# Ledger of designs, part 43: peptides against a protein of PDB entry 8BZL

Target 1, 228 residues: chain A of PDB entry 8BZL
Amino acid sequence: SYDRAITVFSPDGHLFQVEYAQEAVKKGSTAVGVRGRDIVVLGVEKKSVAKLQDERTVRKICALDDNVCMAFAGLTADARIVINRARVECQSHRLTVEDPVTVEYITRYIASLKQRYTQSNGRRPFGISALIVGFDFDGTPRLYQTDPSGTYHAWKANAIGRGAKSVREFLEKNYTDEAIETDDLTIKLVIKALLEVVQSGGKNIELAVMRRDQSLKILNPEEIEKYV
Target 2, 242 residues: chain B of PDB entry 8BZL
Amino acid sequence: SRRYDSRTTIFSPEGRLYQVEYAMEAIGHAGTCLGILANDGVLLAAERRNIHKLLDEVFFSEKIYKLNEDMACSVAGITSDANVLTNELRLIAQRYLLQYQEPIPCEQLVTALCDIKQAYTQFGGKRPFGVSLLYIGWDKHYGFQLYQSDPSGNYGGWKATCIGNNSAAAVSMLKQDYKEGEMTLKSALALAIKVLNKTMDVSKLSAEKVEIATLTRENGKTVIRVLKQKEVEQLIKKHEEE

## One batch from the design tools (peptide; aimed at target 2 R16 E21 N154)

Design b1_p15_5_s2 (made by RFdiffusion4, then SolubleMPNN; from b1_p15_5, 9 letters changed)
Fold by OpenDDE base, seed 5:
Structure b1_p15_5_s2 (fold): chain B 228 residues (1-228), chain C 242 residues (1-242), chain A 15 residues (1-15)
Amino acid sequence: as target 1 above (228 residues)
Amino acid sequence: as target 2 above (242 residues)
Amino acid sequence: SAALEAAAERLSRLE
């Protein structure tokens, strides 16, 4: 009998496939998100790109819409599916509701998608966690995190992936109103947080910034080095 | 024997739905949720387990969800499953409102969700929802109401009940202290604190670990209110002085 | 429908 990927309860009430998907996330590159006053920042650990690999093809931070972007940890192929579905939903929402999605809305959509893959026969959970950041129409910056189970929460700051524990510990200590008082300070906070787990400084960090009423900006290595 | 444990929507030779039982087991490990019906209102009290400094202070009730203007629920079990079910509840309620131009009766909303839960226990390719819910509400038919539902799709109305961790002990305490016909919302709140203090696996009950919502009627309108931390602190303090 | 979802979302905001 073909072992159909079925997420079922264990006798003690665990969903092992979800837990195993979470383990896949823990093996992923570290991503961090921070909500500032008027800025959201995503940072991701760059895996050593093989010298021959086109750096342009390995983007770990993706726009879902003009006002929302996402970083993920875990299986890249799974992430592509989620990103594509989310992008379609963002466009659909614009057409049907005549407004862009709220960050919460698209997070909930993604979360629901993930949850369905934990409850449907023949499907395995997505092996990804995501940090979703952006601005609501009212200009409020938002940060959400989702996991393979389909849970989601709003955060001031959070991290996912292999270095998430260390990064979160850093953020718990250093995230203050003073630390996010300016855009530059917020960016510095993200960089410092990632440097807890990333070696060789700015060369191994991908950083994206979204300011109110501005498009997603990916910082180049030179720009990142100015903050280090 | 284990073959039936790993398959959804299948009866064991003994007539048991093991996946439903295992879902209930998962709920037994979830934070405690209480519901108490009073003469002048209903309340939900839930254990808050996720206290993280980096959580966005947006008044996110971890376990208590507003469903519509007249109903709220609390959840014990898998959070992601809970989110899906609470969303469905909201959608069902809205569809009813749009169709009939009146709020959905409380029991009808509960039944509609229970049918969905049941379907996930009967149709192949689905697992049960690992979630039990307490529902509080008001409607013109029955007034203030409290319901409980489980992963099987079963539900019942209650004067007071508990789901989640140590629910059996909590129910026993509620049976002892609940005064039928004489329960005020104030006394219900005190009872909720008393029961939570004994059933939560904490040395000392603190306001940060407890969420309480009340549903009352004011000027012919339903009011659903989540108690502020200070209010919960006062309730705890009062309990400690008694 | 997206409209129903939007309505549900508005209701989910505990004021």
Scores: peptide ipSAE 0.022, ipTM 0.536, DockQ to the pose 0.101
OpenDDE base, seeds 1, 2, 3, 4: peptide ipSAE 0.000, 0.018, 0.000, 0.015; ipTM 0.527, 0.614, 0.529, 0.740; seeds 1, 2, 4 fail the geometry check

Design b1_p15_5_s3 (made by RFdiffusion4, then SolubleMPNN; from b1_p15_5, 9 letters changed)
Fold by OpenDDE base, seed 2:
Structure b1_p15_5_s3 (fold): chain B 228 residues (1-228), chain C 242 residues (1-242), chain A 15 residues (1-15)
Amino acid sequence: as target 1 above (228 residues)
Amino acid sequence: as target 2 above (242 residues)
Amino acid sequence: SAALEAARERLERLE
């Protein structure tokens, strides 16, 4: 019999499939997000791209809308589904409400989607955590994180994936008002944080920056090296 | 543990999807398929295992499928699953053409199928497709393209890659011999033969056991051509002489 | 509608 109930409570009250999905996230490449004063920055560990692989198709940072970006850790195929759904919702919101989504709104949407997959019969949880960054229409920078359970919170800075613990520890020590006083310092903070778990070199880091009223900018390796 | 082997695709305690991994294992036993991107074209080369004398001489490509005028794919894995997926690819491409009055971009077709594959890994009552695909195509956005997708719904663009039996060894050989920026279709064909000769579980490579398709642009049109047996024989002969 | 077309264009740009 095909188990219709995939995610069920254990006798001790655990949702094992959610916990196991979180383990899948922990195996994912490290991603870090930092909210600055007027900037949001996402950084992701680049897995050594196979020599014959096209780097264009191995991006872990994507735009959800003009004002929102997302990085993830975990199952890439699962992430694609979430990203596509989020993009559609962002456009739908613009059409129906006549304003771009707030970062919180789209995060809540994604979180709700994930939560449904933890409670629906015949569906397994998404094996991804996401860092969602962007600007609200009032110009406020935001950073949110969501996990396989569908829980989400706002953060000043956070990390997900295999090196998340080390990166978070670094951020807890080094995230200060002084450290994010300028856009450049904020970018530098993200790079330094990632370098805790990634071997030195701009080639091993994917970095994206979003400033107020500006589109997502993915930095090239040379630009990253300037901050190192 | 064996408990996760017989159930709907669920996470293991370690965060693994064993049903997907097992599907990938099944593909490892399938015939070898190669894809190589060149400056002036892209090719697929596939092992032909079903050589039965009683097969009707209408040698349709067993493993290479034309998807539309601008794309083709090769399949490694379960034949029945492959048939379903290739048909779906054709339908998606056709629907797009009808809706937008232009051919579907290559990557969009790949992602559309990958979303289907992913769904079969997430929804209960369904097993993953036991199929990996190589896609070759041309579009106005990126020109010649080569993609690989697996049962998980993951995909990637490649300059050269291999799926099926001895794929790891083939990829290693491709990494050694593939010269970026200097690859012509002619050199790609030679490389394909070289790699197949080493990776196929055959004592001697013969044209009967190899299918090759090329995708090129001629006069502003995409041309997908399956090489004739005689052409493949010539390629093999040339390789043996070197 | 012009709005729908604009939305489609935006989606295409994001991809």
Scores: peptide ipSAE 0.022, ipTM 0.615, DockQ to the pose 0.019
OpenDDE base, seeds 1, 3, 4, 5: peptide ipSAE 0.019, 0.006, 0.010, 0.008; ipTM 0.537, 0.624, 0.722, 0.616; seed 4 fails the geometry check

Design b1_p15_5_s4 (made by RFdiffusion4, then SolubleMPNN; from b1_p15_5, 9 letters changed)
Fold by OpenDDE base, seed 5:
Structure b1_p15_5_s4 (fold): chain B 228 residues (1-228), chain C 242 residues (1-242), chain A 15 residues (1-15)
Amino acid sequence: as target 1 above (228 residues)
Amino acid sequence: as target 2 above (242 residues)
Amino acid sequence: SEALEKARERLDQLE
């Protein structure tokens, strides 16, 4: 059957391995991204870290460069490969072009990488979707989403992972210019969105904030509780 | 070659990588390995299943491998795969040392191997490694460390964990008895014996069936030591008296 | 070479 082959077209025109990779993403922890006026916010559902596990080694939000960060849903090991390659590209761009990457540029790079893995013999698709946020050099906040197929789009707000549908529905209703008028309101919006799928409050949410001309900041649980 | 395509790890309709899951299942039948992080050191304890009288008593740690001066690992799973991975770890560590004139940080070594493991789950003509590893080490960045990695290329840091046979039960016991911030190496050793005694499919725990290595710092140097059989016997005896 | 070293240092900081 075509569904057991390397990424090939089925008779009905489907790429089953890509679709199945998307199913792997749907099993991943929920991630949400929101673009504010002068802020970008990523939130991720924390899986209950095993009592004896070091939390330091369980990070779902990572920096790609000083001006770009990423959250993902799906296979962690796959994500690590993508992250590393993206980081290398960000540094390479700085060296060759003498400017940091635009968020769109690095998103396109990641998307192209993913697409290649859907078309190359002897490779399976990456089992990850990613939310990529950051600031362009002109100070414009950006949010992009990629999936296992290598498609990418710009968003005002979006979600990926197991709770993505519910979170997106919430964002569609609640994302307004008023809701993102301030940095604090934007952060609150992300937290509220995640609380649609996360039962226990601030303890089970990882939140990262990037403001214009500032580095990525991971909020501590106490800071998150102030918004709840 | 078309023949390699049929052996590629691919997604199931449900988004699962069955070859990785099967590799993990195989590891579940392997001998038990424990790791415990203490304030003053870190240890590995592993079940020794192959007790052959004809094995040259040169104490080849069957399951515990020294990687460099600051790190060691234990393995659960396919021995041949384990040998390949442990050799690769040593090579990675050595290359880093040569390139940077400093020992490789513990997590970087773990990550490098995990990227290799991941590759064997994504590229055609490859199968996942049927091995999980526990890593113990010391570096100047994080001090004493314990890591676990699996066939998928995932890894995590731990205060205490277990891989192999009855690992779930062992982890539960560790969760109950591990006291954060108060764990000495001595208490960790006692805990290791306690857990192994309950999780190993043996009627009586004997020193010949248990390998224990400790990693400590003495005079600003890392010391990796495999406990002698007599030392293990004393630990077992002490446990039986409690 | 200095640029490459700086890039590597930055990569190490991101890790």
Scores: peptide ipSAE 0.009, ipTM 0.609, DockQ to the pose 0.019
OpenDDE base, seeds 1, 2, 3, 4: peptide ipSAE 0.006, 0.008, 0.006, 0.010; ipTM 0.516, 0.514, 0.618, 0.736; seed 4 fails the geometry check

Design b1_p15_6 (made by RFdiffusion4)
Pose (drawn by RFdiffusion4):
Structure b1_p15_6 (pose): chain A 225 residues (1-47, 50-199, 201-228), chain B 238 residues (1-200, 205-242), chain P 15 residues (1-15); non-standard residues A62 YCM
Amino acid sequence: SYDRAITVFSPDGHLFQVEYAQEAVKKGSTAVGVRGRDIVVLGVEKKAKLQDERTVRKICALDDNVCMAFAGLTADARIVINRARVECQSHRLTVEDPVTVEYITRYIASLKQRYTQSNGRRPFGISALIVGFDFDGTPRLYQTDPSGTYHAWKANAIGRGAKSVREFLEKNYTDEAIETDDLTIKLVIKALLEVVQGGKNIELAVMRRDQSLKILNPEEIEKYV
Amino acid sequence: SRRYDSRTTIFSPEGRLYQVEYAMEAIGHAGTCLGILANDGVLLAAERRNIHKLLDEVFFSEKIYKLNEDMACSVAGITSDANVLTNELRLIAQRYLLQYQEPIPCEQLVTALCDIKQAYTQFGGKRPFGVSLLYIGWDKHYGFQLYQSDPSGNYGGWKATCIGNNSAAAVSMLKQDYKEGEMTLKSALALAIKVLNKTMLSAEKVEIATLTRENGKTVIRVLKQKEVEQLIKKHEEE
Amino acid sequence: STTLEEAKERFEEKE
């Protein structure tokens, strides 16, 4: 089989294929995640008439208690999502507990890292925001990138214009903003309206404590706009 | 040997996949192919690229392939690659029927093939398949459906779409004329002739298939030359 | 494939 080293070091210690994978993420639609007191919210920018909206969604459930949003190559994302879904079931089988948000994040990150050091393969061209709750009810938000690095965040953005949205969230992520569920959703819409020039071209989803993923209707989003 | 390896599965500096983009260029030079969803069925309209006089026409169709009892598809791009992929689609549909004893839902068949196409872009060092496919079908979950896939493995559901030559012009005509939720098969047939009239008219140059439900059973039929010649006449009056 | 080679050339010419 094909064994060519694709990801290699360059002078100065750069891994060019990873950096190029990060460029693919920037070409992706904006995704925003906010961790609230008892709620986590994900929002994504949408790119069209005659298209079935159900089939092209950027927010996916990995397990009953964990879901994710992504930016970058949509085909690579389907592969990572299905790999994570299989791992969530393997964990329930072996430990008899649902996966912690951290556990599945670590798994997705290590899978991505393997694709930066394996022969015959290019890195995954996606970043992911992963949200959910732990056994003790603690809300979580994690980010993964193509290098395999992962971190926890109060709020974050990935994809096109993520730097601008991040700077908005830094100034606006306060206790007042995450005091209630309505204000938590509102902060995500405001963060997206910063780069989407729009309001009717946004997808949003909410996850509450042990209540599973709820995707908001267009009519419910129009009320906030 | 590293010298002769063209490295078909790497990123460009901008995060692009050049082989995928070049494959999409090949599809843009293929025969026009479009699909339209309606309340009582789904259709595929295709430009025949085999319009030579000395051809025999031994099959019921040239560009439209039955995948299983409830599904058909059409292709744009490298014909040989399309043969490999359509044979694989039939195998996936049969593997699902064997396992679950029920027909494969349409989206599950598209996802399964797209995973194969995505693998060719990430590992193996091989050129990708130069094929875009339109899928039409019916399942108990979502009823009549239309899907499109491209060489990278991406797919989407559409009420109407077009692939191949002059597809951008065709998508424009569809946005203007397609009445969302009010289309019948007869009107969708009229719109298909209208679109192919601009982007290309003769019955020998076109191929039309329809998918409908009759007595709880799926019917996939290629329209005879007589029915196509009558549809062409009906449009010229407009 | 010759078609793929031609497509590559045409794609580069567009840029």

Design b1_p15_6_s1 (made by RFdiffusion4, then SolubleMPNN; from b1_p15_6, 6 letters changed)
Fold by OpenDDE base, seed 2:
Order: sequence, then C-alpha cells, then structure tokens
Structure b1_p15_6_s1 (fold): chain B 228 residues (1-228), chain C 242 residues (1-242), chain A 15 residues (1-15)
Amino acid sequence: as target 1 above (228 residues)
Amino acid sequence: as target 2 above (242 residues)
Amino acid sequence: SALFEEAKKRFEAKR
C-alpha cells in the first residue's frame, strides 16, 4: 500500500526519514548567517557555476518579504516550495494583520509546514534546512534556523550544509561583540567564516546584507572583495 | 538498497532520492535534445528516433512542442509522461493569459511545472516524472531564454545545454565551442549540427533523424519555426564540407 | 585581498 506512513518511528524512537533528510542537507552548499547589531548577513557557498549556466537562476538567497530573507541547504526544488508558501503567508499576513510578519512568525510558519510533512502519511520530509534573517517591526535584527524536522531556534550566528561544522567552530571562536561592532566587521566575519570551507575568491561566495529599514542587498563579487 | 527502490519516493540513509535518480537514468536512454541561446534567437535540436515508414507523414514534431506564442519545449524521457507535462504547460500558460491578459513570463511557466514535478517526488502514491525538458522562449523581462528542468523539479537557465543520451559529452562539446556574446542563431544552428553529429548513436547524421526549432523575434512578435527537412539537410551538408 | 590570501593558504594546507 503506497498510502502507508512514510515517516514512522523506529523501535528505538528514531524518525529515520527525518534523519535521512538531514543527510541531504549535509550534502548541500554551505550557508552561514550572522546577526550583527543593526545588520543581518547571509553568506552561501557559490558552487562554480557551470560554464554555460545562467547565474541569475542559481540563487541560494531569496527574499521572503521586504524585511525577511532566507538561505537554505539541501534540495533546491524542496526549497522553492517552502519559499513560495512563505511568501504567500507573508503577503497574507500583511493583508489580514496589516503589519509585516516578524521573523519569528514566518520561521514558525515554515517550521510548522516542515513538521506537517514529517507526520503526514502521504508526504516525505523536506530535504532542507534554512537560515531565516530579517528585522522585526521594532527594528530588532533576527536570525533563525529550521531543519527538516520542523524544529527552529534563534541564533546569533549559525551555519548549515556540508561545511557547517567547520564554519560553526569558527563562529564559536570568533563571534564576539567586537567582531560585530560595525556592519563592515559583521560582513567580514561572514566572509571569514565561509572561507573556512570555500576557496578564496569573491566569485565563490554569495553574500546578502539586510540593514535596518533597508531592502535586501546582494553583493557582487567586487563588493565582496572590498571587505577582504 | 532494494527496499527504497520499490516504494514511494523516500530518502535513503545517505539522503538520496533514488526514485528521482532512477528517473534521471531513464532519461539518459532517451533521444538527445539540445538547446542553444543566441543573441538573435534560441533553438532546440532533438533526435528523432521513431522513423517508421507507416507513420503518416504529418510532420508532427515528436520531441518539440509549442507551448504558446512565445515558448516551446523539447522533451527527453517517457513519452506518456512528456505528453502530460506538455499539456499541463499549455494549460498553465493559457490560464495565466486569461487571468492577467498578458503572456506568462518564461521562468514563471518553467517554475510552475517544476513545482508540479517536485510534488510528484514528495507526495505519496506518486512516482517522479521520467522526463527532462528544455524550454526556449522570449519575454519582455529577459528576452531570449533557455531553461532545463529535471524530474526533481530543479531547473536552471542556460546559454547552451543538452539532455538525453550522451548529454554529458554534448555539454562538454558545447562548453568548448560556445562563444559567449558572439553567438548568432546561424552559428548556433551549425553548432547544434556539430554536436548532434558526434553525440547521436548514428553512423551518419541525416535530416530525417533531426528536429530543429528556432525562436526569433520579427516585427515585435515571437516566431517559432520548425525547420523543414531541406533546411536541416543544408545544415548537415554545410557541416560535412567544413 | 589579504583575507583571501590567508584563506587560500589555509585551504591549501587542509588539502
């Protein structure tokens, strides 16, 4: 029967499909997020774009709303579904509540969506983790992470994907109040963190910056190199 | 490993979707399709395998489908799946046109189908579509465009790419010979013939075994044209003389 | 540029 529960508990209490989805995330390109004082920064490992591929269509960082953006690691097609639903929810919230979503709200929405896909008989888990960053209406910068299970937590800094362990170790050592004292230093911290797992060069990193009351800005390679 | 082969699309312990990979493997056995983006147009070239003498000479493109006035696609994989997906593309494009009174942007049409493909990899009781597609189109936002999508629901924009049999070799050749920024439709056609001649499992390339469609802009309108057999013969002849 | 050079050295050393 194809209608059997896809995600079930093992005898020892494991949800193997969720764990296996996490393995899919570990195969994904590395993404890093850092919360500064008045800035949030996302960085993603840019795989060498195939020589004939259009870079426009290879984006790992996307806006969910004017005040929220997301990076992900794992299955790109799965991510697109999550992104689309999140965008719809952001717009719906604006219409019904007359305010933009908080970063926590949209994170919780995404997390709930993911969780439902771990419990439905006819669905597999999403093969993605996400870093969600943005500003609440009060101007507070936020960083959240979600995983395939639907869990979410707030972070000062975090990383996901294949190089996440090394990047996290770097961040644990180097994330200080001094290191995020300015916007530029915060950006540098993200770059340095990614450089633990990515080859040197501005072309190998995708960086997005969101400042208070500003739209998401994706930095070009030349801009990245200026910080370096 | 066998346990994951017979059931609904689920993750392996290594985080792989084997049903999707197997669908991609099936596509590898399909006829070669390639797409090339030029400055003044975009083209699809596809291998025609079903040449039967009893086929009614209705020059029906076996592998290339017009989607709307501004877009066409080629398919590699299971024919029945391809028919379903191409029909869905047409319906999506039509619904958009009716709703917004303008043609659907190329990437939006591609993504709409890709979301459907993805769903068939995630929801129970369904198998992935055993089809990859190349899309060519024009819109006011990005001009001429070429996209590729696979059974996973992933897609990308390309200057040149190939799906189906010997696609890896074809892509390698395209990488070598594609001149960025200098590609004319004429040069793209020549390149298509060159690549097909090397990648098709035929002793000699013939016009009967190749379908080519071009998408151009004429007088502010998109023109999608399937090349006549004689035109393809001329292209092949020219290649043989070089 | 200095960061990239240092990163390159570290990356090469890890290989």
Scores: peptide ipSAE 0.225, ipTM 0.618, DockQ to the pose 0.015
OpenDDE base, seeds 1, 3, 4, 5: peptide ipSAE 0.049, 0.182, 0.092, 0.202; ipTM 0.538, 0.620, 0.609, 0.617

Design b1_p15_6_s2 (made by RFdiffusion4, then SolubleMPNN; from b1_p15_6, 7 letters changed)
Fold by OpenDDE base, seed 3:
Structure b1_p15_6_s2 (fold): chain B 228 residues (1-228), chain C 242 residues (1-242), chain A 15 residues (1-15)
Amino acid sequence: as target 1 above (228 residues)
Amino acid sequence: as target 2 above (242 residues)
Amino acid sequence: SEEFEKAKEAFEAKK
């Protein structure tokens, strides 16, 4: 009898499949997001890419639209499905509403998608958490986090994945108005936060920056080293 | 026994819907939510458990949601399920308004959602929503109203009730202290603080851990207001002085 | 399965 991956309640009121999906996220590479004053920054731990892997194919930070990007922790294959659905929704929104999505809107869409997979027969939860950052049309920077359950919240800063606890503890101590006063300081904060769990410095960090009225920029290793 | 516990919501040989009961168990572990009906208004009081320094300030309320101009709700249980249901409530209310050019009556909105909840207990391939809701509202038919709904799709109107952690104890306290026909919004607020102070597993009740919303009528309009932290602090202080 | 049964016993004991 194939254990049909049915997300059901345990007698004590737990959704074990959701909890197990959260464990899958905890095994994922660490991702961090920070909202600055006029900047949003995503950082991800690079797994040691096997010498033969194309580094271009292992990107954990992706654009959802011109004004929104996402990092994730957990199952990469699951993430692809979510990313593709989110991209389609962003484009659909532009066509139907004639405005780009707000960061909250697309986060809610992703969260709703995840929640449905926790309640639909024959489907397991997505084994991913996501950090979604961007700018609303009014120029307000936003950071949201989603988990396998479909829960989402707005954050000043947050982390997901295997090193998330240590990174969050660092951010709770070091996230101040002074620490995000400038774009450069905000970037430094993200790098310092990741260095709590990432060995060998800037070579093992992927960093993406979105400034107000600018496109997503992925920093190269040399640019990252200037901040460390 | 295992066959009925782990599958889609089906009846056990004893006639029990175990998945619904287990969903109710999940709600029992959630933060406490209170509702109290007064002569001059209705209120919701909810325990706030998610207090993180890194949360964005845009976070107005964790557990209390405005549904329309005349209704609000509080949730106990799985947050993601709650988000789906609260969104559905808003959609139902909006569709009714567009169709009839009048606000949806409170009980009709509650019933519409309860039908959805019930469907998730009856149709194959769905699990129950792990959420109970308290609804507060005003309409021209019944005035101020308080409703409770559970994962089964059952609902009822109440003068005062509680869902979530220690709900049974809270209801007992409400039964003892609720004065039928004499309840003012001011007295209801005091009662809410009294009950929360006793039912929350905290040594001292703090304003940061409590969300309160009131629904009143002013100049023929419904006013839904979330109390500021300072106002909640004053209520707590007043309770401690008594 | 053992966790489920333990949870069930605990649940039934509370009622």
Scores: peptide ipSAE 0.135, ipTM 0.635, DockQ to the pose 0.057
OpenDDE base, seeds 1, 2, 4, 5: peptide ipSAE 0.050, 0.000, 0.005, 0.005; ipTM 0.576, 0.509, 0.609, 0.595; seed 1 fails the geometry check

Design b1_p15_6_s3 (made by RFdiffusion4, then SolubleMPNN; from b1_p15_6, 7 letters changed)
Fold by OpenDDE base, seed 5:
Structure b1_p15_6_s3 (fold): chain B 228 residues (1-228), chain C 242 residues (1-242), chain A 15 residues (1-15)
Amino acid sequence: as target 1 above (228 residues)
Amino acid sequence: as target 2 above (242 residues)
Amino acid sequence: SAEFEEAKKRLEAKR
């Protein structure tokens, strides 16, 4: 059956394994990214931590380097592989080029990795989409999205995962220069966007902020509630 | 036979490569791309389908890629595959420049990529690239050039051609209206708009849905220019007045 | 698979 063949074209020109990987992403927790003027913000739907689960182990936002972070939707195990490879590449780039990666560069690397897994019959596509945010060396904030196919684009704002449609619709309506005029307004925009799909307010949101020339900061629930 | 359809690039009993054919089907559903060679330049015109408000405007042309100072391409098919191939084209061109201290000839760049495409149709464990490309370029050997390549690794030089959705109809129109030896870049632009207006699955052609790049020679240098939306609007308006 | 056969039918219908 061609549907079981990892990366073959259907008679009508579809790559079903890629499409199915995209469906796996749609089942993932919602993630949102917004580029502000001098800030990038990632928000993720936090599933209620089961009793006795260590909260530390449930992170959906991770740093790739000091200037780049990533949120993902889809298969967590697949994400770990991508994250690890991206981290290695970031370090390798620093060693070989003597500069940190641009956000576009590392996005392209991840995208190329994903694409290769869509072309080898020995491997299935990665079941993840990612929002990659950070700052280039010139201080320009960037937001990129990748999907299981290895496609990537630059965005002002975007969302992935289960609630992505609703969140994107909200962002399309509410993303204005005025709405991102300040860091606080940008953060508020992300929170409001996530609240379109997340129930019970700030306790169910993971939020990370990267400001210009600053490291990734994960906001605690109390900090999030201040913006609500 | 299902066996030949479901495995990467094996000949059917009839001598067909079904995975290549299926890749070509995928391209047939992609947005239309046109290439037209003129006496004083060459152009690419491509349908832009993805218009999203939240896209970063800094994003260059969706379907037209600069390869080097003397070449550009347009793509029809799977975007991720296209990104890989366009990156490879850039790398090949750069390596050649580094090695020989001169730009790679247009046909050599096309051939190098076509060899890669072909390899993905011959070696096990790989699928064909779901991408066709149009290449425009200038070199000192042949001047202005237009090439087309497909998932099989086949390529050809063209005076005018089309890939993607409704490509057959577009090619037919190009054959009718293309005047050999008399084609100016201005006339080519008008022809591109005419053909796109008829072949795009849109009620009305708009500048936001069309990307056009021209390649010309000015003062002994190649100039690759993507037309501004206003310029495209003017071309559309002119077509509507005729 | 049923999906494969449907895909073939779709292809044939477009020709």
Scores: peptide ipSAE 0.134, ipTM 0.604, DockQ to the pose 0.053
OpenDDE base, seeds 1, 2, 3, 4: peptide ipSAE 0.009, 0.007, 0.017, 0.014; ipTM 0.528, 0.612, 0.524, 0.616; seed 1 fails the geometry check

